# Ledger of designs, part 44: peptides against a protein of PDB entry 3V4O

Target 1, 234 residues: chain A of PDB entry 3V4O
Amino acid sequence: DQPLAKDKVALLIGNMNYREHPKLKAPLVDVYELTNLLRQLDFKVVSLLDLTEYEMRNAVDEFLLLLDKGVYGLLYYAGHGYENFGNSFMVPVDAPNPYRSENCLCVQNILKLMQEKETGLNVFLLDMCRKRNDYDDTIPILDALKVTANIVFGYATCQGAEAFEIQHSGLANGIFMKFLKDRLLEDKKITVLLDEVAEDMGKCHLTKGKQALEIRSSLSEKRALTDPIQGTEY

## One batch from the design tools (peptide; aimed at target 1 H168)

Design b2_p23_2_s1 (made by RFdiffusion4, then SolubleMPNN; from b2_p23_2, 12 letters changed)
Fold by OpenDDE base, seed 4:
Structure b2_p23_2_s1 (fold): chain B 234 residues (1-234), chain A 23 residues (1-23)
Amino acid sequence: as target 1 above (234 residues)
Amino acid sequence: MLTLEELKKRVEELKEAYKKELE
């Protein structure tokens, strides 16, 4: 009894050309490659680069509107970020230096909104550092994911700038994408798939001790990105 | 690549498609 998705939608955000922070290169290639892969999985993909705070908030809001009962949603972010006491923040390209929580998008808030949706599957993938921001006084909010939310949260943690990008096949990918792209098309439960990606990262000498993948899940069903869309025959 | 405005348009298109499927 193969699970079915009502629809598959993805929002990919790659921030590179920061105004007040070091510029990045990997998000461009990573977003491009992930876009192509997700399209092969029959996702309707929206890919955006170099978003301001206003644009990021609008993009996320619009994406959330697409999440509904039975829908498979995937949100991917690559760029600068930080984590303070369990709160993670995505940094828009127009964020000041130093950036503060009011300049950034709180991941936990987005996750909270996601779990209010009755999605068939919701995947949130972050490729950003988890360095503490000493200039942020935001009060920690630690809410557990709802068991019935079918949300899978993958957090690729980068300890240093040198660990963000890796040359692979003539292209400079983020380390997370380097391993993710090799397994993304596999017909496996998404949590199993991501766990295998995490293991691959741990075994690689280039990433060992430099980057890891944290997985949080409220998925109790065997859902995969390869699950067919309802009404389609494969 | 898509702009924010293009995203909004795409969202509206998808929403309309969902409505049609439910009818």
Scores: peptide ipSAE 0.231, ipTM 0.784, DockQ to the pose 0.090
OpenDDE base, seeds 1, 2, 3, 5: peptide ipSAE 0.017, 0.028, 0.040, 0.021; ipTM 0.500, 0.577, 0.571, 0.541

Design b2_p23_2_s2 (made by RFdiffusion4, then SolubleMPNN; from b2_p23_2, 10 letters changed)
Fold by OpenDDE base, seed 5:
Structure b2_p23_2_s2 (fold): chain B 234 residues (1-234), chain A 23 residues (1-23)
Amino acid sequence: as target 1 above (234 residues)
Amino acid sequence: MLTFEELEEKVKELAKKYEEELK
């Protein structure tokens, strides 16, 4: 039987024009393309660019409020970031140089909050670096995904530079989005879909050894982004 | 639970407020 979503909501954040950090290009195109794809999947999409710390925190908070029993949620972030001892941080455009944890949004904290929402599906996709920030001495937090959380966490990481972009079809996409966009509309379990994306990235000479996709999930049920919304006619 | 429209509106309002504060 076809799983049904109570609703489908997505928050896409692309940070490009940093005040005190190198500017990025890929997030604009990536957010744009992902927005269009998710809309084809009947997601209600809020796409935001160049968010300050305050704006990011509020956007995430509001997004979390949308998550409820049976809702499909997708949170996507592209921009600068860092990872210290397993804690990942999204960097707002107004973050100081150097940025510290108090200036950034902790991914694991957000994931923890998502676990309380009893969603039908939660997808969190990160396209940011995983470099260590030597200026952040925050004590690591330990968190594990709950079995019942129905959360899929995808982390696209680059080796070396924080951002690696590839020009494709006249557009400059992030490497992750280049491969994701080719499969995102497929009617497959989301973890299977992302695994295939990861395999594609691994086989491509351009990305082999340079960028990889890490997938973590607590999804025990078959759920796909293509699952229809309750009460909708197709 | 907030609706999508409510979220969008709140985000827009937030953005406007912040832009004004930065000016």
Scores: peptide ipSAE 0.053, ipTM 0.652, DockQ to the pose 0.042
OpenDDE base, seeds 1, 2, 3, 4: peptide ipSAE 0.023, 0.024, 0.022, 0.026; ipTM 0.596, 0.595, 0.577, 0.597

Design b2_p23_2_s3 (made by RFdiffusion4, then SolubleMPNN; from b2_p23_2, 7 letters changed)
Fold by OpenDDE base, seed 4:
Structure b2_p23_2_s3 (fold): chain B 234 residues (1-234), chain A 23 residues (1-23)
Amino acid sequence: as target 1 above (234 residues)
Amino acid sequence: MLTLEELEELVKKHAEEYLKELE
């Protein structure tokens, strides 16, 4: 009995050309490759690069509106970020230096909103550092969750401030994407898939002790990115 | 609220602008 998705939608954000922070390169290639892979999985993919705060907020808002009962959603972010008191923040390209929570998007707020949706599956993947921002001590207080949703959260983090890139077939990918892309098309429960990615990262000498993938899940069903869309002949 | 199609158009426009900056 194969689970079905009402629809599949993905928002991919890659921030590279920061105005007041070090520029990145990997997000460009990573977003591109992930876009192609997700399209093979019949996702409707929206890929955006170098978003300002306003643009990011709008993009996320629109994405959340697409999340509905039975829908499979995937949100991917690659760029600068920080973590304070258990709260993670995505940094827009126009964020000041130093940036504060008011300038950034709180991941936990987004997750809360996702959990209010009756999605069939909702995957949130972060590829950013978890460094402390000493210039911001704001602790977001979230309201109680309204609905328990099938949420899978993957947090790929590197220890330190250095971004690790690996050139593969002429392309320079981030470390997380290097391992993710090798398994993304597999017909496996998404949590199992991500766990295998985490294991691969842990076994690789290039990433061992440097990068890791944290997985949090409320998924209680066997859902996979390969699940067919309802109403389609598969 | 944007439709998926409208959102795709915006993304396309943004991508095109981005590519121009890279040239």
Scores: peptide ipSAE 0.024, ipTM 0.546, DockQ to the pose 0.084
OpenDDE base, seeds 1, 2, 3, 5: peptide ipSAE 0.020, 0.016, 0.021, 0.018; ipTM 0.570, 0.526, 0.547, 0.525

Design b2_p23_2_s4 (made by RFdiffusion4, then SolubleMPNN; from b2_p23_2, 12 letters changed)
Fold by OpenDDE base, seed 3:
Structure b2_p23_2_s4 (fold): chain B 234 residues (1-234), chain A 23 residues (1-23)
Amino acid sequence: as target 1 above (234 residues)
Amino acid sequence: MLTFEELKAKVEELAKKYAAELA
């Protein structure tokens, strides 16, 4: 039987114009292209750029309210970030330098909240740095994904500065989006799709040994972004 | 559960002048 989504909603965040950190360029194009692709997949998409901490928290909170039983949710973030002992943080544009966990949004906390929504599918895609922040002393608290959470977490960057390479290479898209956009519309289980994207990245001379896509999943069903919305004629 | 339009409206109300909505 074809899996059905109760609804499809996506929140895309691209942070570029940081006040106290290097500016980025790729998030604009990446968010734009991903928006267009997700619309073709019948997602209701909210795409925002350059969010402050307050705006990001509110956007995520409201997005979580859209998640419910059977809903397909996709959260995408492109911007600065860091990872300390398994805790990943998205950095708002108004974050101080140095930023701390209290200034940022914890990915694992958001994932925890997503697990409580009984969604049909939750996809969380991060295109951000995974470097350690020596100025953050947050104690790691790692919760395993629930088996029934149907959450797919994609982390597209390794520890390293990719923004520099993108700006000097003349590439409009980020590296992750360059490969993701070629496969996103495929009717495949989302974990399979992302695995193929990861493989493509690994074969490319531009990204080999520099960037990798890490996938974490609790998805046990053949859920795809192409799955039709319940009540629609597909 | 909120609707898409409700979410969009709420987020837009919070957005700064330099924040851009692409969709």
Scores: peptide ipSAE 0.023, ipTM 0.611, DockQ to the pose 0.052
OpenDDE base, seeds 1, 2, 4, 5: peptide ipSAE 0.023, 0.018, 0.020, 0.022; ipTM 0.601, 0.571, 0.561, 0.585

Design b2_p23_3 (made by RFdiffusion4)
Pose (drawn by RFdiffusion4):
Structure b2_p23_3 (pose): chain A 234 residues (1-234), chain P 23 residues (1-23)
Amino acid sequence: as target 1 above (234 residues)
Amino acid sequence: MKEMTEELYEEYVEEALEEEEER
């Protein structure tokens, strides 16, 4: 009755040095921090910085190859992003200005590929803005996803809103990771853990009225990032 | 692809402190 993971795998991407868009600073320290925490939780973690579109697609293909039945899969992205018609896109460092959906990675398409591997848990922590891209002409009409009841999204901000880091950030984490890092080791269902992070973030004066954590979850089983890996000793 | 490493983190920390002193 203890939920188990066949394996625990994560892909972490922090994009900062944009060629044609404002540069960011905190993704480096955010990725460094989450890598350490997830390693403490026995995840196999690939952590990468300043990825072009080509490198981002390759990184996700490698991550998909590590996924199989019952595996917990987690994707964390810190950098520029946008959201059109409910679909979230991650923007690579080589994105032109303006850019469209073909220059970016659609998170929903990644989730579809993960479900095809029959993963036991799918977690997306998207630490990016979620405003519309006015230059993105295109429409989704993506296939409906299977009902796997194991999907959790932890958006650093609400739809149509911005996610933030501290100006001239130096050593400071961005807002999402500042609060996520204090809770991630808790032995609680990931949905509940993210809810506590949402409450902690609500006390932050800098972001009142402009950034709030949004949890979207269909996870029915009580799964946690601390769940033991099957066949190891707990 | 650029990987996140401890050495890279330490180099970044050094540069971030130098930039803070200049400001």

Design b2_p23_3_s1 (made by RFdiffusion4, then SolubleMPNN; from b2_p23_3, 8 letters changed; failed a check: too like the target's own chain)
Amino acid sequence: MKKLTDELLEEYKKKALEEEELR

Design b2_p23_3_s2 (made by RFdiffusion4, then SolubleMPNN; from b2_p23_3, 6 letters changed)
Fold by OpenDDE base, seed 3:
Structure b2_p23_3_s2 (fold): chain B 234 residues (1-234), chain A 23 residues (1-23)
Amino acid sequence: as target 1 above (234 residues)
Amino acid sequence: MKELTEELLEKYKEEALKEEELR
C-alpha cells in the first residue's frame, strides 16, 4: 500500500542581506541545493531570498493556502532567528536592531495554522539561531499542536555558523544542508530520514558538539518525500 | 526580494562546475 500525495508544494526562504544585522552567505547555497533536490522529488518549489516582513508574511500566507487534504507541503527557512520562552521567531531582512516579536514571524503560530489543514504530510525545517533575545519579553499564548496534524518539524541549531562560513570558500553549504542533501532523496519515512541526518551530524568531528538537529513530529503514518503524486505512479 | 529562477539556478551550477575544475 504505497501512500500517495495529492500534490507536492514547497516554499524556501533564505535571508542573507540584513539591513541592520550581520549578513549571511550560506542561505543562498542551501536554498539552491534544496530547490534542486525537491524538484527531483516532483515538488512545485517557490524559492525566495531576502524577504521583508511584509513579503515573508505574504509568502507564508500563500503557502498555507496551498495546503489542503492529501497535499504534501514543505516550508524551509534559513536566516537569523531567536527563541524566547519556547517560541521561535524568523527574522526578516528589514527588522530593526534590536528586533522584537512584532517585527518577526512566530513559528508556533504558523504551525498552529498548518494543523488546521488536512495535509498528507507537512514538513517545516528551520536553519536559524536559537539564541535568546533579551530585548523581547513577549510571551504569546498558543494552543498545543493537534496529534493528527501530520506535521514534522526539524530545527537545526546554529552555533558557530560564522566560523564555519569563514572556513569554507566558494559555494559551501551550511552544516545542516551538508548532511541533509546526502539523504533527502532516500525512500524512507521522513522522521527516520531526519533522525539519520541527526546521527550523521553527531558523528562528524566537524559538527560534533557544535550543531544538532531537533526533531518534533505528530506523524503517525509512514510518509516519505518520495511518495508519488496521485495519478503518476508507475 | 529576489526569486531563485531557473536561469539563476543554472548560473550557480555553472559557477560551481568552474570552481571544481580550478581545484
Scores: peptide ipSAE 0.197, ipTM 0.732, DockQ to the pose 0.399
OpenDDE base, seeds 1, 2, 4, 5: peptide ipSAE 0.169, 0.189, 0.185, 0.179; ipTM 0.728, 0.737, 0.747, 0.730

Design b2_p23_3_s3 (made by RFdiffusion4, then SolubleMPNN; from b2_p23_3, 8 letters changed)
Fold by OpenDDE base, seed 2:
Structure b2_p23_3_s3 (fold): chain B 234 residues (1-234), chain A 23 residues (1-23)
Amino acid sequence: as target 1 above (234 residues)
Amino acid sequence: MKELTEELLEEYKKKAEEEEKLR
């Protein structure tokens, strides 16, 4: 029996116009394209650009409220970020320079909250840098994700995204989205899909050794983004 | 919050193009 989603909700965040950090362009195109794709997959999509800390926190909170038993949730973030001691932080557009954890959103904290929602599937995709922030010494103690949380966490590193965007004229996809968009509509288990994306990225001469997709999953069921919503007659 | 709308997208595109021309 094919798994069914109670509902499908997605929050997409693209931060580009940073006040104190280099501006990005890729998040715009990436969020836009992902929005369209997820809508084709019957997701209710909220797409937000250039969020302040306050706005990001509110958006995430509202998204978490939509998560419930059997719901499929997808949270996507594209923008600046950093990783310290296994903790990843999304950087709001109004973050100071240097940014610190108190002005950023901790991904692992969000993941912890997601696991409490008993979702049918929860996908968290990060398209941000994973560089260490030497100006932040915060070492949060993170609880391990529950094995039954049905959470898939994808972390795409955007090393040199700024350099890439400078080299390319106009609006272009980020590297992760470039490969993700080609497979997103496939009726495959989400972890398989993301693994294939990772392989595609690894085969690309432009991204080999520079970009990687890390996938962490507690998904024990064959859940796909293409899974139908319960009650919809197909 | 800035919700991504077609209008907003076009605005961002225009801004991006303008910034590129200034460079």
Scores: peptide ipSAE 0.243, ipTM 0.785, DockQ to the pose 0.684
OpenDDE base, seeds 1, 3, 4, 5: peptide ipSAE 0.237, 0.205, 0.260, 0.221; ipTM 0.787, 0.758, 0.635, 0.765; seed 4 fails the geometry check

Design b2_p23_3_s4 (made by RFdiffusion4, then SolubleMPNN; from b2_p23_3, 8 letters changed)
Fold by OpenDDE base, seed 4:
Structure b2_p23_3_s4 (fold): chain B 234 residues (1-234), chain A 23 residues (1-23)
Amino acid sequence: as target 1 above (234 residues)
Amino acid sequence: MKELTEELLEEFKKKALEEEKLR
């Protein structure tokens, strides 16, 4: 009895042309590649690049409007970011230097809102650094998350570490996306899939000891990105 | 994300070439 998705919706954000921070290259290609893959998986994909704070917030709002009971929601972010006290912050392109939480989008807040939609699956793929921002003293008081057992975080790097991008043969990819794209279409439980990606990434000598995929999940069902949409015949 | 340094990129290219030779 394969789990079914009511629908599948993804928001992909790639920030690279920062105003006050180093520019990146990989988000462009990463978002493009992931978009194509997720569309093959019958996701409704909204892909956006170089979003200001205002635009990011609007994008998230629009994304949330597409979520409902049983819907699979996937949020992918590639760009600058940081993590304070277990909270992940995505940095908009117009963020000041230094940036603070008030300038950024908190992923856990988005998760909270997704839970309110009673989604069938919540997947976060965060290709950003997870170093502490010493310039942000804000301790977010987040409401307790509901126990939905349908949450998967794929962090491109471990806590306190950096995520890297590489340029090879004229193309730039994040290290995470380089390995993720090879397995994303596999019909496997999403946590199993990510675990395999982690192993593949672990074989990369370039980032050994510097970047490692971290999976954080509470997923009690065998849900996969390949799960069919309810009412559709495949 | 953070861009890899040229040094790291060179190492990557070197290793990639080595892996290709081993295939």
Scores: peptide ipSAE 0.272, ipTM 0.652, DockQ to the pose 0.041
OpenDDE base, seeds 1, 2, 3, 5: peptide ipSAE 0.215, 0.254, 0.044, 0.222; ipTM 0.770, 0.783, 0.410, 0.775

Design b2_p23_4 (made by RFdiffusion4)
Pose (drawn by RFdiffusion4):
Structure b2_p23_4 (pose): chain A 234 residues (1-234), chain P 23 residues (1-23)
Amino acid sequence: as target 1 above (234 residues)
Amino acid sequence: SFEETLETLKEKGIPEEEWLQPR
């Protein structure tokens, strides 16, 4: 009755040195922090910075190869992003200005590939803006996903809104990780844990009225990032 | 740190409404 994970795998990406878009600072320290915390939770973690489109597609293919039946899979992205028609896109450092969906990675397509591997848990922590891209002409018409009841999204911000880090950030985490880092080790269902992070973030004066954590979850089973790996000793 | 960064922005006279950078 203790939910178990076949394995725990994560891919973390922080993009900062954009060629044609404002540069970011905090993704480095955000990625460094989450890597440490997830390693403490026995995840196998691949952590990468400043990825071009090509490198981002390769990183996600490698991550998909590590996924199998019952595996907990987690993707964290910190950098520029956008959202058109409910689909979230991650923007690589080599994105032209302007850019369209073909220059970026669609998070929903990654989720579809993860479900094909029959993972036991799918977690997306998207630490990026979610405004429309006016230059993105295209339409989704993506296939409906299977109902696997094991998907959790922790968006750093709401649809049509911005996610933030501290100006000239230096050593400070961005807003999402500032609050996520204090809760991530808790032995609670990931949906509940993210809800507590949403409450903590609501006390932050800098972001009132402009950034709020959004949880979208269909996870029915009580799964946590602290769940033991099957066949190891707990 | 978070608080040290905000103090540095304040000492440089940077208005508080500009203390955030979008991702």

Design b2_p23_4_s1 (made by RFdiffusion4, then SolubleMPNN; from b2_p23_4, 7 letters changed)
Fold by OpenDDE base, seed 1:
Structure b2_p23_4_s1 (fold): chain B 234 residues (1-234), chain A 23 residues (1-23)
Amino acid sequence: as target 1 above (234 residues)
Amino acid sequence: SFEENLERLRKLGIPEEEWLQAL
């Protein structure tokens, strides 16, 4: 039997106009296109651009309020980021240079809070770098995660690596979204879908050896973004 | 589009190694 979602909610954040860091371009287009795709999948989508730390934290709080038992939650982020000790940090536009964990939002902390909501599916699509931030010596102390078997991470790049957009270009997708958007509407288990995206991205000569999609999941059910919302299937 | 941008960069003679910006 096909899994059902109680509801489907997505928060999309694209940070571009950083105060103390290089400006980005792709998040604008990426958030826009992903918004349209997720809406076609009947997600309730909140899309935000250029968020300060305060605004990002508020957005996440509001997003969490929309989550409940059985709800599909999707968080997409495009912008500067880093990864320390397996923890992903999203960088707000007003982050100092250098930034530290206290200035950023930890994705794993968000995941923990999502688990507390007893969501049906937690998807993270992180279009950011995953290099270690040497200016941050803090080791995050995270509460133990629950075993919910409903978690999927789609990293735009490998651990310790960078994610890219095209420089000196007009409006265009980042590398990750360029390939993701072509398959996002497919009725497939989300991990299978992302695996196909990974193969497509792997054929891009520009980023070969520099950027590769990484899938990290604990998904024990055949959950898809196309799964119908409970009460809508006949 | 993405492809159009790449073609533009190629026509400008910009080396591909300079096409990428890290996020």
Scores: peptide ipSAE 0.460, ipTM 0.890, DockQ to the pose 0.881
OpenDDE base, seeds 2, 3, 4, 5: peptide ipSAE 0.449, 0.438, 0.393, 0.370; ipTM 0.884, 0.883, 0.827, 0.809

Design b2_p23_4_s2 (made by RFdiffusion4, then SolubleMPNN; from b2_p23_4, 9 letters changed)
Fold by OpenDDE base, seed 4:
Structure b2_p23_4_s2 (fold): chain B 234 residues (1-234), chain A 23 residues (1-23)
Amino acid sequence: as target 1 above (234 residues)
Amino acid sequence: SFEENLKKLEELGIPREDWLQAL
């Protein structure tokens, strides 16, 4: 018998029109494409674009309110970002230049809060760079995460590396989403699905040696994005 | 499709080094 989700909720954030940083184009298209796919998977999807720090924090708070025991939570982010000491930081559109951790949202903090909700599955899809921000010397001290064995990170790129988009009028797409969207609807364990996406991306000559998908997971159950919602009839 | 987009970029004569923007 396959696992069941109490509910499925996704928050999608695409930041592109930065005030103090290079503007992006792909997040717009990528968020819309992912929204459509996740809705086909019966996710309740909130999709937002070009969020300030305040708006991002509010969006995360609202997202967390929809989470509960056994709920599948998915957070997707496309935009500028960085990684310091294993912590991923999403950059709001109003972030200063240079940005610091106090200006950004820490993904691991969100994960901690999701764990407190006793979610059935926590999926993070992060389409952002993972280079160290040398202008941020803050060392985040996070409490130890719970051992829930229901966590999956899909990083668009490797640690310390950059993620890319094709930036041309009418042709803008993130590299990660180009490959993710082709497999997202497959009825497979989420880690297996992402591994296949990684292989597909690996065949892309354009990003060879520049960008590769990284999967970090602690998932002890065969959970998929296609898992049925409890109480639903199929 | 992704492949079609790449072909369009080639047809436009855009240098390959200019195809990608880092996030």
Scores: peptide ipSAE 0.342, ipTM 0.789, DockQ to the pose 0.696
OpenDDE base, seeds 1, 2, 3, 5: peptide ipSAE 0.020, 0.023, 0.021, 0.022; ipTM 0.579, 0.612, 0.600, 0.588; seed 5 fails the geometry check

Design b2_p23_4_s3 (made by RFdiffusion4, then SolubleMPNN; from b2_p23_4, 8 letters changed)
Fold by OpenDDE base, seed 1:
Structure b2_p23_4_s3 (fold): chain B 234 residues (1-234), chain A 23 residues (1-23)
Amino acid sequence: as target 1 above (234 residues)
Amino acid sequence: SFEENLERLKAAGVPEEDWLQAL
């Protein structure tokens, strides 16, 4: 039987105009296109660009308020980021140079809070670098996660690696979204869908050996972004 | 588009190693 979602909620954040770091371009296009796709999947989508630390924290708080038991939650982030000790950090546009964990939002902390809401599915699509931040020597002490078997991470790149966009004056998708958008509407288990995206991206000679999609999941059910919402006619 | 930008870079003679910007 096909799983049902109580509701579907997505928060999309694209950070480009950093104050103390190189400016980016792709997040603008990526957030826009992903917004349209997720709306076709009946997600309630909040899309925000160029958020300060304060604004990002507020956005996450508001996003969490929309989550409840059985709700599908999707967090997409495109921007600068890093990964220390298995923890992913999203960098706000007003982050200092160098930035540290106290300046950033930890994705795993957000996941913990989502688990507390007893969500039906937690999807994280992180289009950011995963290099270690040597200027952040803090070893995070995070609360243990629950075993909910409803977690999917789609990393734009491998551990310790970088994610890329095309360096050109023209607007274009980042590498991750370039391939993700072609399959996002498919009625497939989300991990299967992402695996196909990984294969598509793997055919790109430009990023071969530089960027590869990583799927990290604990998903025990055949849940898809196309799963119908309870109480709706399909 | 993504493909168009690549063609522009290629046409401009930009070295392929300089086509990408890390996020």
Scores: peptide ipSAE 0.424, ipTM 0.876, DockQ to the pose 0.879
OpenDDE base, seeds 2, 3, 4, 5: peptide ipSAE 0.423, 0.396, 0.418, 0.423; ipTM 0.875, 0.864, 0.870, 0.874

Design b2_p23_4_s4 (made by RFdiffusion4, then SolubleMPNN; from b2_p23_4, 8 letters changed)
Fold by OpenDDE base, seed 4:
Structure b2_p23_4_s4 (fold): chain B 234 residues (1-234), chain A 23 residues (1-23)
Amino acid sequence: as target 1 above (234 residues)
Amino acid sequence: SFEENLERLKKLGVPEEDWLQAL
């Protein structure tokens, strides 16, 4: 039998107009395009741009309120970010320079909270850099994650590497979304879908040796973004 | 589009190393 979602909820955050960091452009386009795609997949989508720390935390809280047992949760982030000790940090637009973990949102903390909701699927699409932040010496002690076997991370780039957009251009996708959007509607297990996106990205000579998609998953069921919502006729 | 922007950069003679901005 095909897996069913109790509901499907997505939070999309695109940060570009940073106060103390370089301005970005792609998050605007990427969030809008992804919004339209996820809505076609019957996701309830909340899309937000240029969030302060306070606004980001509130958005995540509201997102979590929509999650429940069996619900598919998807978090997409495009903006500045970093990774320390395997923890991904999303940088709000009002973050200081340099920023520290206390100024940012930890994705793994969000995952923990999603697990507490007993979600059916947890998908994180992180279009951000994953370089170590040398100005942050904090060693986060996170509680061990539950073994839920329903977690998928799609990183726009490899550990310790950067993600990119086209500099000084008109409106265009970032590198990650450029390839993701072409396959997102396919009825495939989400890890298989992302693997195909990785192969497509690998054909881009512009980012060869600079950016490559990384998939980190513990997904024991054939779950797809196209999975129907429970109670719907199909 | 993405492709159009690349073509623009090529026409402007911008070195490829300067085409990308890190997030």
Scores: peptide ipSAE 0.404, ipTM 0.862, DockQ to the pose 0.882
OpenDDE base, seeds 1, 2, 3, 5: peptide ipSAE 0.018, 0.365, 0.019, 0.021; ipTM 0.563, 0.817, 0.566, 0.594; seed 3 fails the geometry check

